# Peptides against a protein of PDB entry 5H65: the designs that were tried, part 33

Target 1, 294 residues: chain A of PDB entry 5H65
Amino acid sequence: QYLERTPLCAILKQKAPQQYRIRAKLRSYKPRRLFQSVKLHCPKCHLLQEVPHEGDLDIIFQDGATKTPDVKLQNTSLYDSKIWTTKNQKGRKVAVHFVKNNGILPLSNECLLLIEGGTLSEICKLSNKFNSVIPVRSGHEDLELLDLSAPFLIQGTIHHYGCKQCSSLRSIQNLNSLVDKTSWIPSSVAEALGIVPLQYVFVMTFTLDDGTGVLEAYLMDSDKFFQIPASEVLMDDDLQKSVDMIMDMFCPPGIKIDAYPWLECFIKSYNVTNGTDNQICYQIFDTTVAEDVI

## One batch from the design tools (peptide)

Design b1_p17_2_s3 (made by RFdiffusion4, then SolubleMPNN; from b1_p17_2, 6 letters changed)
Fold by OpenDDE base, seed 2:
Structure b1_p17_2_s3 (fold): chain B 294 residues (1-294), chain A 17 residues (1-17)
Amino acid sequence: as target 1 above (294 residues)
Amino acid sequence: GRGFYAGFPWKTFKEYL
């Protein structure tokens, strides 16, 4: 697809929806802090939500830990269960269910753990040792996912979340439908459990200026724009530094805009209605950070 | 230098999200 370059002043006068190729400078961007730009997006209902804070997760898991694991749900054909009683004054019980592959316990690096009654700290420690962790609770007839406000799957430092609005949760025994019980692909786990997985996305507002006009365009992208996964950036200092360096290059602090680099990108316009008010918004699409070909 | 590259190597956001 080829689009001719259109000046911002012309774009600002046109009706939506349309697609444009532009050449502009990045005057400014929001939010300035990277951690504020990472959100969770539902591909089905299109809601955006914040990535849960550690403190929020602590509360969820603490609440979950107040429930005693049901003995009747331990040691099934799907998993072997081990129970620990904490040495604290409350004697909290923690159940860890090791999911088997064809009746055999896999190696730790391929094993899925179902954790019932664990704290965030305990869960994180286990997720660093084992392939995958699912926080669960005792349901009426089976183990169930603990809470969609918490990750439905933890793999290392990656937290996978599900959409509360779009998910229709199924019990843990539905993991039996997975032929491969070693790789634990997040999408496969989600499908088995009736979860619509949320996607990590960068959400940023770019103020673009080409000298003819100023336009605000939104960036909502998971891994293409920066060529860095939004799902990994929050937990990787090097990736964070890379994003910061990119943004500093495009919008250098303490320097006048006249010295900013010219950037080319695609934007699309769309209509937003708030009651009787119609607003045209712009979104960056089909654009990536790249080295200019010399 | 580095900049935004406009092209068609990727699907639109609607296709991914």
Scores: peptide ipSAE 0.008, ipTM 0.395, DockQ to the pose 0.029
Fold by OpenDDE base, seed 4:
Structure b1_p17_2_s3 (fold): chain B 294 residues (1-294), chain A 17 residues (1-17)
Amino acid sequence: as target 1 above (294 residues)
Amino acid sequence: GRGFYAGFPWKTFKEYL
């Protein structure tokens, strides 16, 4: 859809909802720290939540490790189980269940591991080796997902999370419904286990100034704006540096706004009701960072 | 679209910061 450029002063006077093309400078943005801008978003209930910190995950997995794996749930048609006892004073038992594809163990790089009683460090090591890991616990009749406050699936360095509010968890045996037990597509795993997957999103507020007015627009984007996946940025120093460089380019520190680059973007307005107060808000959409902006 | 999520929050965005 073609949109003519509209000055911010005109936009600020108009009712919502509308779509606009604007040319403005990025006066400022929030949060200033990248790690604070990465959130988890539920596509169903639209809840935004923080990405769990390593310390939070450590606690969850430590708590899970206090429970002994149930012997009756080992070695099913779905998976082969191996049990280890740690050499620490507590003798922690760790169960690793190797999910089979049509009764056959796949190659290591295609094998899903179900981890019971593992620490975050152990799980991460295994995910790097086997690619796909699900932290689980022994339920009454089957293995179950450990906790939705932790990743339901870890693939390499990517942590996949589910919405606690929208998910209706099903037992691990529901993975049998997956025809392909080698690729372990996160959405397919989530569907099988009754999980509504959360989306990694960059969440930022941009203060835009075109000289006619000032407008705050929020950015909620997973991978299009920066051309960098929000799901990967927290685990990749180079990607973090790239985002920082982009933001420094748009809003260079120590330089006056007069020297800031002009940016073109699309924004849409919408109405928000908070109690008795009605407010018009703005969101950036269909915009990608480019080296050269007209 | 190739861009941002189409959904809007129920609250003002500032409440999520």
Scores: peptide ipSAE 0.011, ipTM 0.471, DockQ to the pose 0.031; fails the geometry check
Fold by OpenDDE base, seed 1:
Structure b1_p17_2_s3 (fold): chain B 294 residues (1-294), chain A 17 residues (1-17)
Amino acid sequence: as target 1 above (294 residues)
Amino acid sequence: GRGFYAGFPWKTFKEYL
């Protein structure tokens, strides 16, 4: 579908929903800090939530570490278990369960670890050696996912989260349903465990100005707008710098808007009802940062 | 030029959440 360019002043007078092609300057944007723009989105219930910070995870794993692994749940057909006792004052028990593929332990880079009683630091260290880690706890009959407030799967530096509202957690033995117990695809793991995986998204508000009018448009995008995955940006300084550079180019600090570049993008309007008031909102869609900017 | 450019294919309408 081809859309002709429409001035903002005309858009502001029109009813929603409609799609527009616009040429405007990015007067300002929020949030200004990149880490604040990265959220978790549920594709099913559409809730947005914050990405847990390290401090939040520390608390969850510390709490989990107070629980003693159940000996009865060790060494099943699915996994081999090893138990360590820490030399700290608490004498914490840590269980690592190595998931087997057809009764055989995979190579370390292909092996899924189930960690029970591990701290965030310990889990992160293990995730560097073993590509896949699931924090777990002892349930009544089986190992269970520790907490959906923490990652259900850690692969390298990537934390995979699940939706608390939409997930119906199943026990760890449901991983038996996976034929391939070496690749550990996040979506497959999630499905086996009854988890609805959350999606990392950039959520930003752009104030656009074309000289005829000003409007705010929301950006909610996972990996297309910046050509950078939202799932990776928080853990990669280079990716963060790239996003910052892009935003600085579009909205350079300390410079008058007259010198800002003209940007072309698509926006769609939609209605939001607040009581008796009908508000029209705008969202950026099907737009990518130009290659010469990156 | 520098800035945003249009991508394809077109997406269906969806409200911002």
Scores: peptide ipSAE 0.008, ipTM 0.427, DockQ to the pose 0.025
Fold by OpenDDE base, seed 3:
Structure b1_p17_2_s3 (fold): chain B 294 residues (1-294), chain A 17 residues (1-17)
Amino acid sequence: as target 1 above (294 residues)
Amino acid sequence: GRGFYAGFPWKTFKEYL
């Protein structure tokens, strides 16, 4: 279906909800820093969360490292276990469980590791080698996910997070339900463990100006707008540069708005009620950066 | 033209994400 272009001045006078096609310039955007624009979104409860910082993860894993792995939970049909004792005075114990596929240990690039007592640094080193790591702890009867405040799955440099509110965690033995124990698809792992995976999203506010009016529109998108995954951008310098270049093209620094490119996009209006105050807000939807910009 | 274009018309917000 076709939507006719509507000037911003007309949109600003209309009631919500409605959908519009607009042609406008990006006067400004927030946040300016890319890392601030990347959030975690729950597809079920729609809660937005910050991506945990390295320091936050350090604390979680340090706390986990104070717990001693339960020897009774080692070497099951699902995994083979190895324990290391660190050389420090406290003798920290680290347990690594190698998940087997049909009783056979797969190749390193296909092997899922379950780690107890590992530091962030150690976990990252292992994830680079094996490409799939789950931080775990010893539960009462089985290994369990360590903490949903930390990644439930680390694959290379990608951290997969779960929603604390929507997840009903199941023990590690539920990974047995996966027929293929080599690919370790994040969604499949999440389903097996009762996790509702969080989605990385770009969250930005665009100030749009078409010369007739100024409108703030909110962007929440995972991979379609920039054609760049929000899940990968924080760990990839090239992707970061690409996003920065795109934004610089839309909103070039050091020049007047008259020289900015004209952009076409879809926006939708919606009502927000806070007590007695009603506000109309706008969101960008069904919009992708033009191919000639990328 | 350079910039944004509508690539996924008439999808709901949930479908867009």
Scores: peptide ipSAE 0.007, ipTM 0.395, DockQ to the pose 0.026

Design b1_p17_2_s4 (made by RFdiffusion4, then SolubleMPNN; from b1_p17_2, 5 letters changed)
Fold by OpenDDE base, seed 2:
Structure b1_p17_2_s4 (fold): chain B 294 residues (1-294), chain A 17 residues (1-17)
Amino acid sequence: as target 1 above (294 residues)
Amino acid sequence: GRGFYAGFPWKTFSEYL
C-alpha cells in the first residue's frame, strides 16, 4: 500500500478512522520491560491477557495432582496409559496417556502425551522428549483438558493457551477427528478440542515525535514488527536481547532525541469511547523493523 | 541504520486494542 507522508501535527487534527504514513522519532516507549510487553490476545473476542507465570502454573498443576486418575478411562483406542504413584509422602498418582496413530504408538518426536497429575517440572521435561504434552484430567466419561488457565498444548518450550471466553471445550476423544496424529499442529488440536487459541503479541505504546507534533501509537504484533515471534521471546534469551537491542537503537538511553534515528511507519487512527469521552487512538500497522528505510 | 519500514500488507490493526 502507498500513502503520502503526513506530519503528526496534521494527523492530530483529523477525525478517525484514517490511515497514515509517518516519519518520526521514537521518543519513548512503554512498558520498558520486555516481559511486560508480551501478552496473549484472542483473535475472536480481542481480550488481552497476561502470560501466566510459572508460579501460576505450579498452582494449577498442584491442584490437578490432587485428583486421582479414573482407571476406567485408561487404555482406549486413542491412547495407551501408564499410571504410577510417586514416592513422596503424598503418594501422588500420575497418569500418562500416549496417543496412538492408527492404533500404533508413534516415535517420541511424533507422540502426543496426555498427562494427569504431573507437575510443571515433569511436564516441561516430557515436552522436551515428546512432540507435545496436554495437561488433562479425568472427566465424567472421558479425559478432558485440565484448565484453560494452563497451556492446552506444550511443544518444547512453547506454551499454547486458549481463550476461556470463546472456547467450548470438547473431550479428548475428539482428537480422533484429526487425520494427522503425528505433527500435532496447535490450531488443529485446538479445533478438535473446541479451543480458540490465543496469540502471543507484543503490546507496546510508542511515543512518536516528528518535530511538528507528538502522539502515542500502540503496537500490537505477533511476529512481523520485530521479525521475532512473541511466542518464543519469553523463553529465549537471545531473542530477548535482540528486541532490547532494537529498542535501544531506536530509542537510545542517555542520548538526546535529536540524535535518534528517523523512522517510517504506518499508523491507523481509531475511536475509543471512555465513559463520556470520545478519544482518538493510534495503532502501528503494516510496519517492520528493517535495516534500510525507504 | 535500522529503522521502521512501512509498506508491508500485514494489516495487523485491531479495532479493540
Scores: peptide ipSAE 0.009, ipTM 0.303, DockQ to the pose 0.028
Fold by OpenDDE base, seed 5:
Structure b1_p17_2_s4 (fold): chain B 294 residues (1-294), chain A 17 residues (1-17)
Amino acid sequence: as target 1 above (294 residues)
Amino acid sequence: GRGFYAGFPWKTFSEYL
């Protein structure tokens, strides 16, 4: 869609909702730290959640390890099981279930593991050797997902999370409904287990200045703005560096704003009611960092 | 990671990892 460029001073006088094309400089942005800008968003209830810290996950998996795997749930038509007792002071029991495809064990790169009693470190090691890992626990009659506060699916370095509010968890045997038990598409796994998957998003506030006016614009984007997936950035140093470089180019430290580059972007206005006060807010949309910047 | 096809030869979980 073609929109004529509108100066910020004109936009600030108009009612919402409207869409605009602007040319402005990025005076400043928040938050400054990349880790703080990545959130989890539910597409159904629209809640924003913090990405769990490593320490949070450690606690969850430690708690899970206090439960003993049920021997009665080992070795079903869906999976083959192996159990170990660790030689640590607590004698932790760990069960690994290898999901089969039509009764046959697949290759490691196609195999889904279900794990009981594993630590975060152990799970991460397994995720580098196998296609996917699901942390589970022994339920009354079947294995079930350990906790939605932890990833429901780990693929390599990517942690997939589900919404606690919107999900209605189903037992692990529901994975039988999947025709393809080799690719382990996160959305398919989520559907089988009754999980509403959360989406990684960049959440930032940009202060834009075109010399005629100043406004704050909200950015919520998963992979289009930076051309970098929010789902991967926290676990990849190179991607983190790329985002930092982009932001430094737009808002270079230690120099005057007059030397900042001009940015073209689309913003939309919308009304927000906070008590008795009506405010007009702005959101960046359909905007991608220029190729010459990357 | 493909060693499980040999009948889970690892005696400890640490050896499996």
Scores: peptide ipSAE 0.136, ipTM 0.725, DockQ to the pose 0.023
Fold by OpenDDE base, seed 3:
Structure b1_p17_2_s4 (fold): chain B 294 residues (1-294), chain A 17 residues (1-17)
Amino acid sequence: as target 1 above (294 residues)
Amino acid sequence: GRGFYAGFPWKTFSEYL
């Protein structure tokens, strides 16, 4: 559909909700740091969460390592198990379960590992060798996901998280419902385990100025705006540099705004009620950085 | 699959990593 350009001064006078096409300059944006701009978003309850830090994960996995794997839960039709006792002072027990496909152990690049008692470092090493890793614990009758505060699935450097509020966790044997146990699609794994996956999103506030007015527009986008997945950017230096370059192009430091490039984007207005206060807010939508800019 | 773990020949977890 076609929308004519509307000056910001006109938009600021109109009631919500409406959609607009605008041409404006990016006066400023927040947060300035990329790491602060990447959040986890639940598509169901719409809560925004911070991406857990390495230190947070260390604690979770350390706590998990204090638990002893239940020997009765090892070596099922779903997985083959190996358990080790470390020679450290505490004698940490680590169990690794190799998920089988129709009773056959797949190749490492197709294999899902379930791990009990592993450290973050160990899990990361395993994730580089195997298709996927799920941190688990011994439940009453079956293995269970360790903690939704940690990734439910690790694939290479990508950590997949689930929503604590919306998820209704099921035991690991529910992975049997997956016909293909070689292609560990995160959404499929999540569905099998009763997890609502969280989405990595860029969350930013753009201050837009077209010379007639100034407004703040909210950006919440996973992979369309920058054409860079929010799920990958934190673990890829090149992608980080790309985002930084894009933002520097739109909002170059140390230069006057008159020299900034003009940006065309779509924004939608919406009403927000905070108690007795009604506000009109704006969100960027259906907007992608031009290829010639990237 | 070929059973790539070869019956878990590693004596320690560190050897497996």
Scores: peptide ipSAE 0.144, ipTM 0.732, DockQ to the pose 0.022
Fold by OpenDDE base, seed 4:
Structure b1_p17_2_s4 (fold): chain B 294 residues (1-294), chain A 17 residues (1-17)
Amino acid sequence: as target 1 above (294 residues)
Amino acid sequence: GRGFYAGFPWKTFSEYL
């Protein structure tokens, strides 16, 4: 729907909820660090959480490596298993399970690995050779997902996370329900395992100034605003540079705001209740950075 | 599909990586 441009001074006087088209300069934004601007969002409970740091994952996988793979769970109709005992690290046992498609091992680029006792480094190496990797542990009767604090699925450099609050985990044998055991679509894997997948999102607060007024607008977006997937940016230096360049273009360091470019965007107002206080907040929506301005 | 065992008789996990 077409919206006429409204000055910020007028917007600031109006009740919520409403939608606006604005033209303003980006005076400032937060957080300034890209890593801090990427979050995980649950589409069901709407929880926002930080993307785990490598150090956090190391701890989780180290803890997982203290558990011994159950030999009774090896070599099922679903997967073929190999197990090793490392020479170092107190004789860590590592089990790798190769998921089969209709009883046949697929090609490496189509193969899902289940791993017990692997380190983050080892898992990452495997994810570069195979289609995907799931960190697992031996449960009572079946393999189970290791920990939702870690990725439930790793594909290349992409870590897929699940919501602890909304997920009701099912055992690994539920992957049998998947007709296609070659593509390993994250959403399908998640559904089979009872996982509600989290979505990578950019979360930023923009301070917008059009000369008539100043307001803060919230940005929560996965891939539309920057035309860069939030799910990939943390693992790709070029994408990181691109985002940085975009932000530097909108908010150039070392120069005055008079020289900043004008931004055209849509914002919506909404009411937020904090105790007895009612506050009007603003969110950017349906806005994409134009490539010609980059 | 193609199996992994015939061409990759790794004795250790480190060799497999």
Scores: peptide ipSAE 0.147, ipTM 0.745, DockQ to the pose 0.022

## One batch from the design tools (peptide)

Design b1_p18_1 (made by RFdiffusion4)
Fold by OpenDDE base, seed 4:
Structure b1_p18_1 (fold): chain B 294 residues (1-294), chain A 18 residues (1-18)
Amino acid sequence: as target 1 above (294 residues)
Amino acid sequence: SKLPSYTPIPLPTNIQPP
């Protein structure tokens, strides 16, 4: 539906929920650092979570590496297993399970690896060499996902996370339900394993000023606003530079607001209860930054 | 080192405007 442009002063007087088209300058934004704006969002329970840091993952995988792979779970119809003992760390055993497609090992670029007892470094190396990696552990009767605090699936530089609250984990053998055991679509893997995948999102607060009023609006967006995936930005310097460039263009440092470009966007208002306080909040939606800004 | 997190956005609630 077409929305006419509404001045901020008029919007600020209206009840929620409503949708608006606005033209305003970005007076300021939070957070200023890009890495602080990238979060994980659950589409079901709507919790926002921090993206785990390398140090967090190191701890998880270090703990996992203290466990010995169960021999009885090796070499099933689903996967072929290779075990080796490290020279360091008192002879840590690492298991890599190569998932087969209809009993045949796929090419490396199509192969899913299940890694048991691997360090973060080892997992990352494998994810760069092979199509996909899942960190696993030995359960009672089957391999299981290691920990939802770590990625359930790593594909190259992309870490896929699951929601602890909404997921009901199933054992690795449930991957048998996938007809295609070569593409390893994250959503399909998640479904098979009972995982509710988290979404990478940019979360920012924009202070908008159109000369008639000032309004704070939230941006929560995965890939539309910047035309850059939030899932990739933390691992790509060029993408980071692009986002920074966009933000600097809209809100240039050391320049007066009179010289700022105009931002055209859609915002929606909604009601929020915080204890006994009722407030109206605003969120940017269905908005894409023009390509010429990039 | 873990840096301070940015405050999450408020979620919509089913209330009428005051």
Scores: peptide ipSAE 0.066, ipTM 0.651, DockQ to the pose 0.118
Fold by OpenDDE base, seed 1:
Structure b1_p18_1 (fold): chain B 294 residues (1-294), chain A 18 residues (1-18)
Amino acid sequence: as target 1 above (294 residues)
Amino acid sequence: SKLPSYTPIPLPTNIQPP
């Protein structure tokens, strides 16, 4: 995009909506903790959700584990089933269904597992080994996705979530619509199961100051601004460190703002109604981190 | 354990600023 640089003082006087190129210092930002800035966003209804905590998932899977797998739903043309009974006092039954490709079991790294009655720990172990796991439950006529509050697909360390508002869940047998049952692309799985996938996004508020004025601009971005996927950052210490380093570079703690680097970015203004008040807000867009070092 | 915190972004409206 080509836009001339506009000083913040001029922007603050203009009506919305407009797009601007700015050069400003990052006076401050919030939230300060990276894990607080990572959200799930629905591309259809635009709902922002928190990424479920491990504790939340534990509860969901514990609840699911109280349900006994239906024997009638085991060993279909789509999958081969294996059942285990845990040695704990509850005698929990766990079913693992191995999805077949044209009646043949794929290689382990290409095989989708449907897990019924598994704990978070068990699911994570399986996802690390097989790289594709769907938590499921026994429905009336077929296996079904366990809960949209949990991932509909776990691939390694990546948890894929769906929108409860926009999804119209279909049974597991709809995976038959996938011609290739080896790659397990999240979007394809979602489509087959009637899921609207949520997008991981960084959500932050930047206070920008160019010496002529100060404004707050929101960042909502998946992977462009930091050149780091929001979908991966929570499970990767190196990526977390990288984001923290970037933020510390632009907004170093304990240093005067006069020594801060200049951040160049695009912002768009838009109108917002807050109760009886109408205000203009700003959002960073189409921006990859760029700076002029002092 | 790290607990998430919600930081809402104001959504655009079709109302012009005063």
Scores: peptide ipSAE 0.071, ipTM 0.655, DockQ to the pose 0.127
Fold by OpenDDE base, seed 3:
Structure b1_p18_1 (fold): chain B 294 residues (1-294), chain A 18 residues (1-18)
Amino acid sequence: as target 1 above (294 residues)
Amino acid sequence: SKLPSYTPIPLPTNIQPP
């Protein structure tokens, strides 16, 4: 629907919920560091989570690496298994299960690996050679996802996470329900395994000023606002640089706000109750930074 | 060194986490 531009001073006087088109300057934003703005969002329960750090993943995979793969779960109709014993003093067992498509091992770029007992370093190395990797463990009757605190799927440098609260995990053999066992679409993998995928989102607070008023609006967006996927930005220096350039353009350091460019965007107001306190909050939606500005 | 955590945006009143 067409929305006329509304000055911030008028918006600040109105009840929620409503939608507005605005033209304002970005006075400031939080957080200032890009890595702090990237979060994981559940589309079902709406929980926001931090992206796990390398140290967190190391602990999870180290714990998984202490468990011995169950021999009875190796070499099924779904996958072929290879087992290695490390030459270190501990003799760690690592199992790699190569998922087959109708009994045929696919090409490396189309192959899904199930990794049991691998370290983060080993998993990352394999994900670079083989497009898709799932960290798994031996369950009672089947292989199972290792831990939803870690990625359920690693594709190249992209880590796909699932919501612990909303997911009802199913065993690995449920991947048999996938007709195409070569593309390994994250959403399809998640559905097969009973996972509610988390979405990478940019989460920022924008302080907007149009000269008539000032309001804070939240940005929660995956790929539309910057035209850059939040899922890729943490692992790509060029994308990080691009986001930084965009933010510096809208909110340049060391100059007065009068020289800032105008930002045209849509915002929606909504009511928030915190105990007995009621407040109106604002969120940016359906907004893309214009290409001519980038 | 871990930087301070950023506070998530508040959810609308009609959207409650489970």
Scores: peptide ipSAE 0.063, ipTM 0.660, DockQ to the pose 0.140
Fold by OpenDDE base, seed 2:
Structure b1_p18_1 (fold): chain B 294 residues (1-294), chain A 18 residues (1-18)
Amino acid sequence: as target 1 above (294 residues)
Amino acid sequence: SKLPSYTPIPLPTNIQPP
C-alpha cells in the first residue's frame, strides 16, 4: 500500500509498531567495513551469526580428520566410496563418496561429493572440480553431516550454512528422497537433511537525518537494497567495489551533509525490551536503491 | 585471527502498547 511521507520528527514521537515512508540523508553508517556487515540470519528463530572465517573452518575440518572413516558405511546404493591415505606422518584417511543418480554416477558437474576426513584445502579443491560438496562424518548407522558450524553444502565458492538451533539433522541416506540428484538445490538438500538454512544478509546501522530529526535505522537485507546478493559479495571483488561505491555515494567522505543525496526508504518501528528499559527501534524494509543512482 | 564483530540488531520483543 502507498504510504505518505512522514518527517522523522513526527516518527520519533509515535509509538511502535508502525510503518513509514521517509526521505532522509544518510549521515553515517556502521560498520564501515563491508566484510563486517555480512552476517548469517535464521529465518525461523531470527538469530544472527558471524560468517565463519577460514581459520574457524580449518579447525573444524582438522578435528573431523582425526576420525577414521567407517568401512561399514562405504559403497551404498546411494553412493560409491573411494578412500585415500595421505603420505604424511599420520597416514590420515580421507573418504570421498560419490552420490549416484538412480544407481549411475553422474557427470562431474552434476555429482555431489560427500567428503569425510578432508582438510579445508582438500575440500576447496574438490568443490572447484565438483561443484557440490557436503562435509560428512561416520555416524553409528549412517554417514552424517559433519558439523553445522561448518557449511552443510559447498558449491564452488559459496558456503551454505544451517541453523544449529532450528535444525533437526537427519542422516545422509535421506538424500534418497530427492527426485533430482543432479542440480543439488541448497534448499532441497537442507530439507532432506532436516536443516534450516541460514541466509546471508547485510546488517548495517544507518543514521538518517531529514533536517527535522535524526534516527538510527537498521538494515537487514539479503539482496534487495543493493541489488547485490549478500551471499556472493564476500567472494567477488567487483561486487564489493559496487557496494562500496553505493555507500560512498550516499555518504561521501569529506563532503558536508548538505550536499548528500536524499534517500527514500521504508522503515518500520518496533519495541525492544532490555531488562526494565523499553526502547523503540527502526528497521529499513522493502527498499531498493534506485537504479539510476547505482 | 578473528575479525572484529559488529553489534547485532536488537530483536523485537512483545510489548503491549499502553
Scores: peptide ipSAE 0.069, ipTM 0.654, DockQ to the pose 0.122

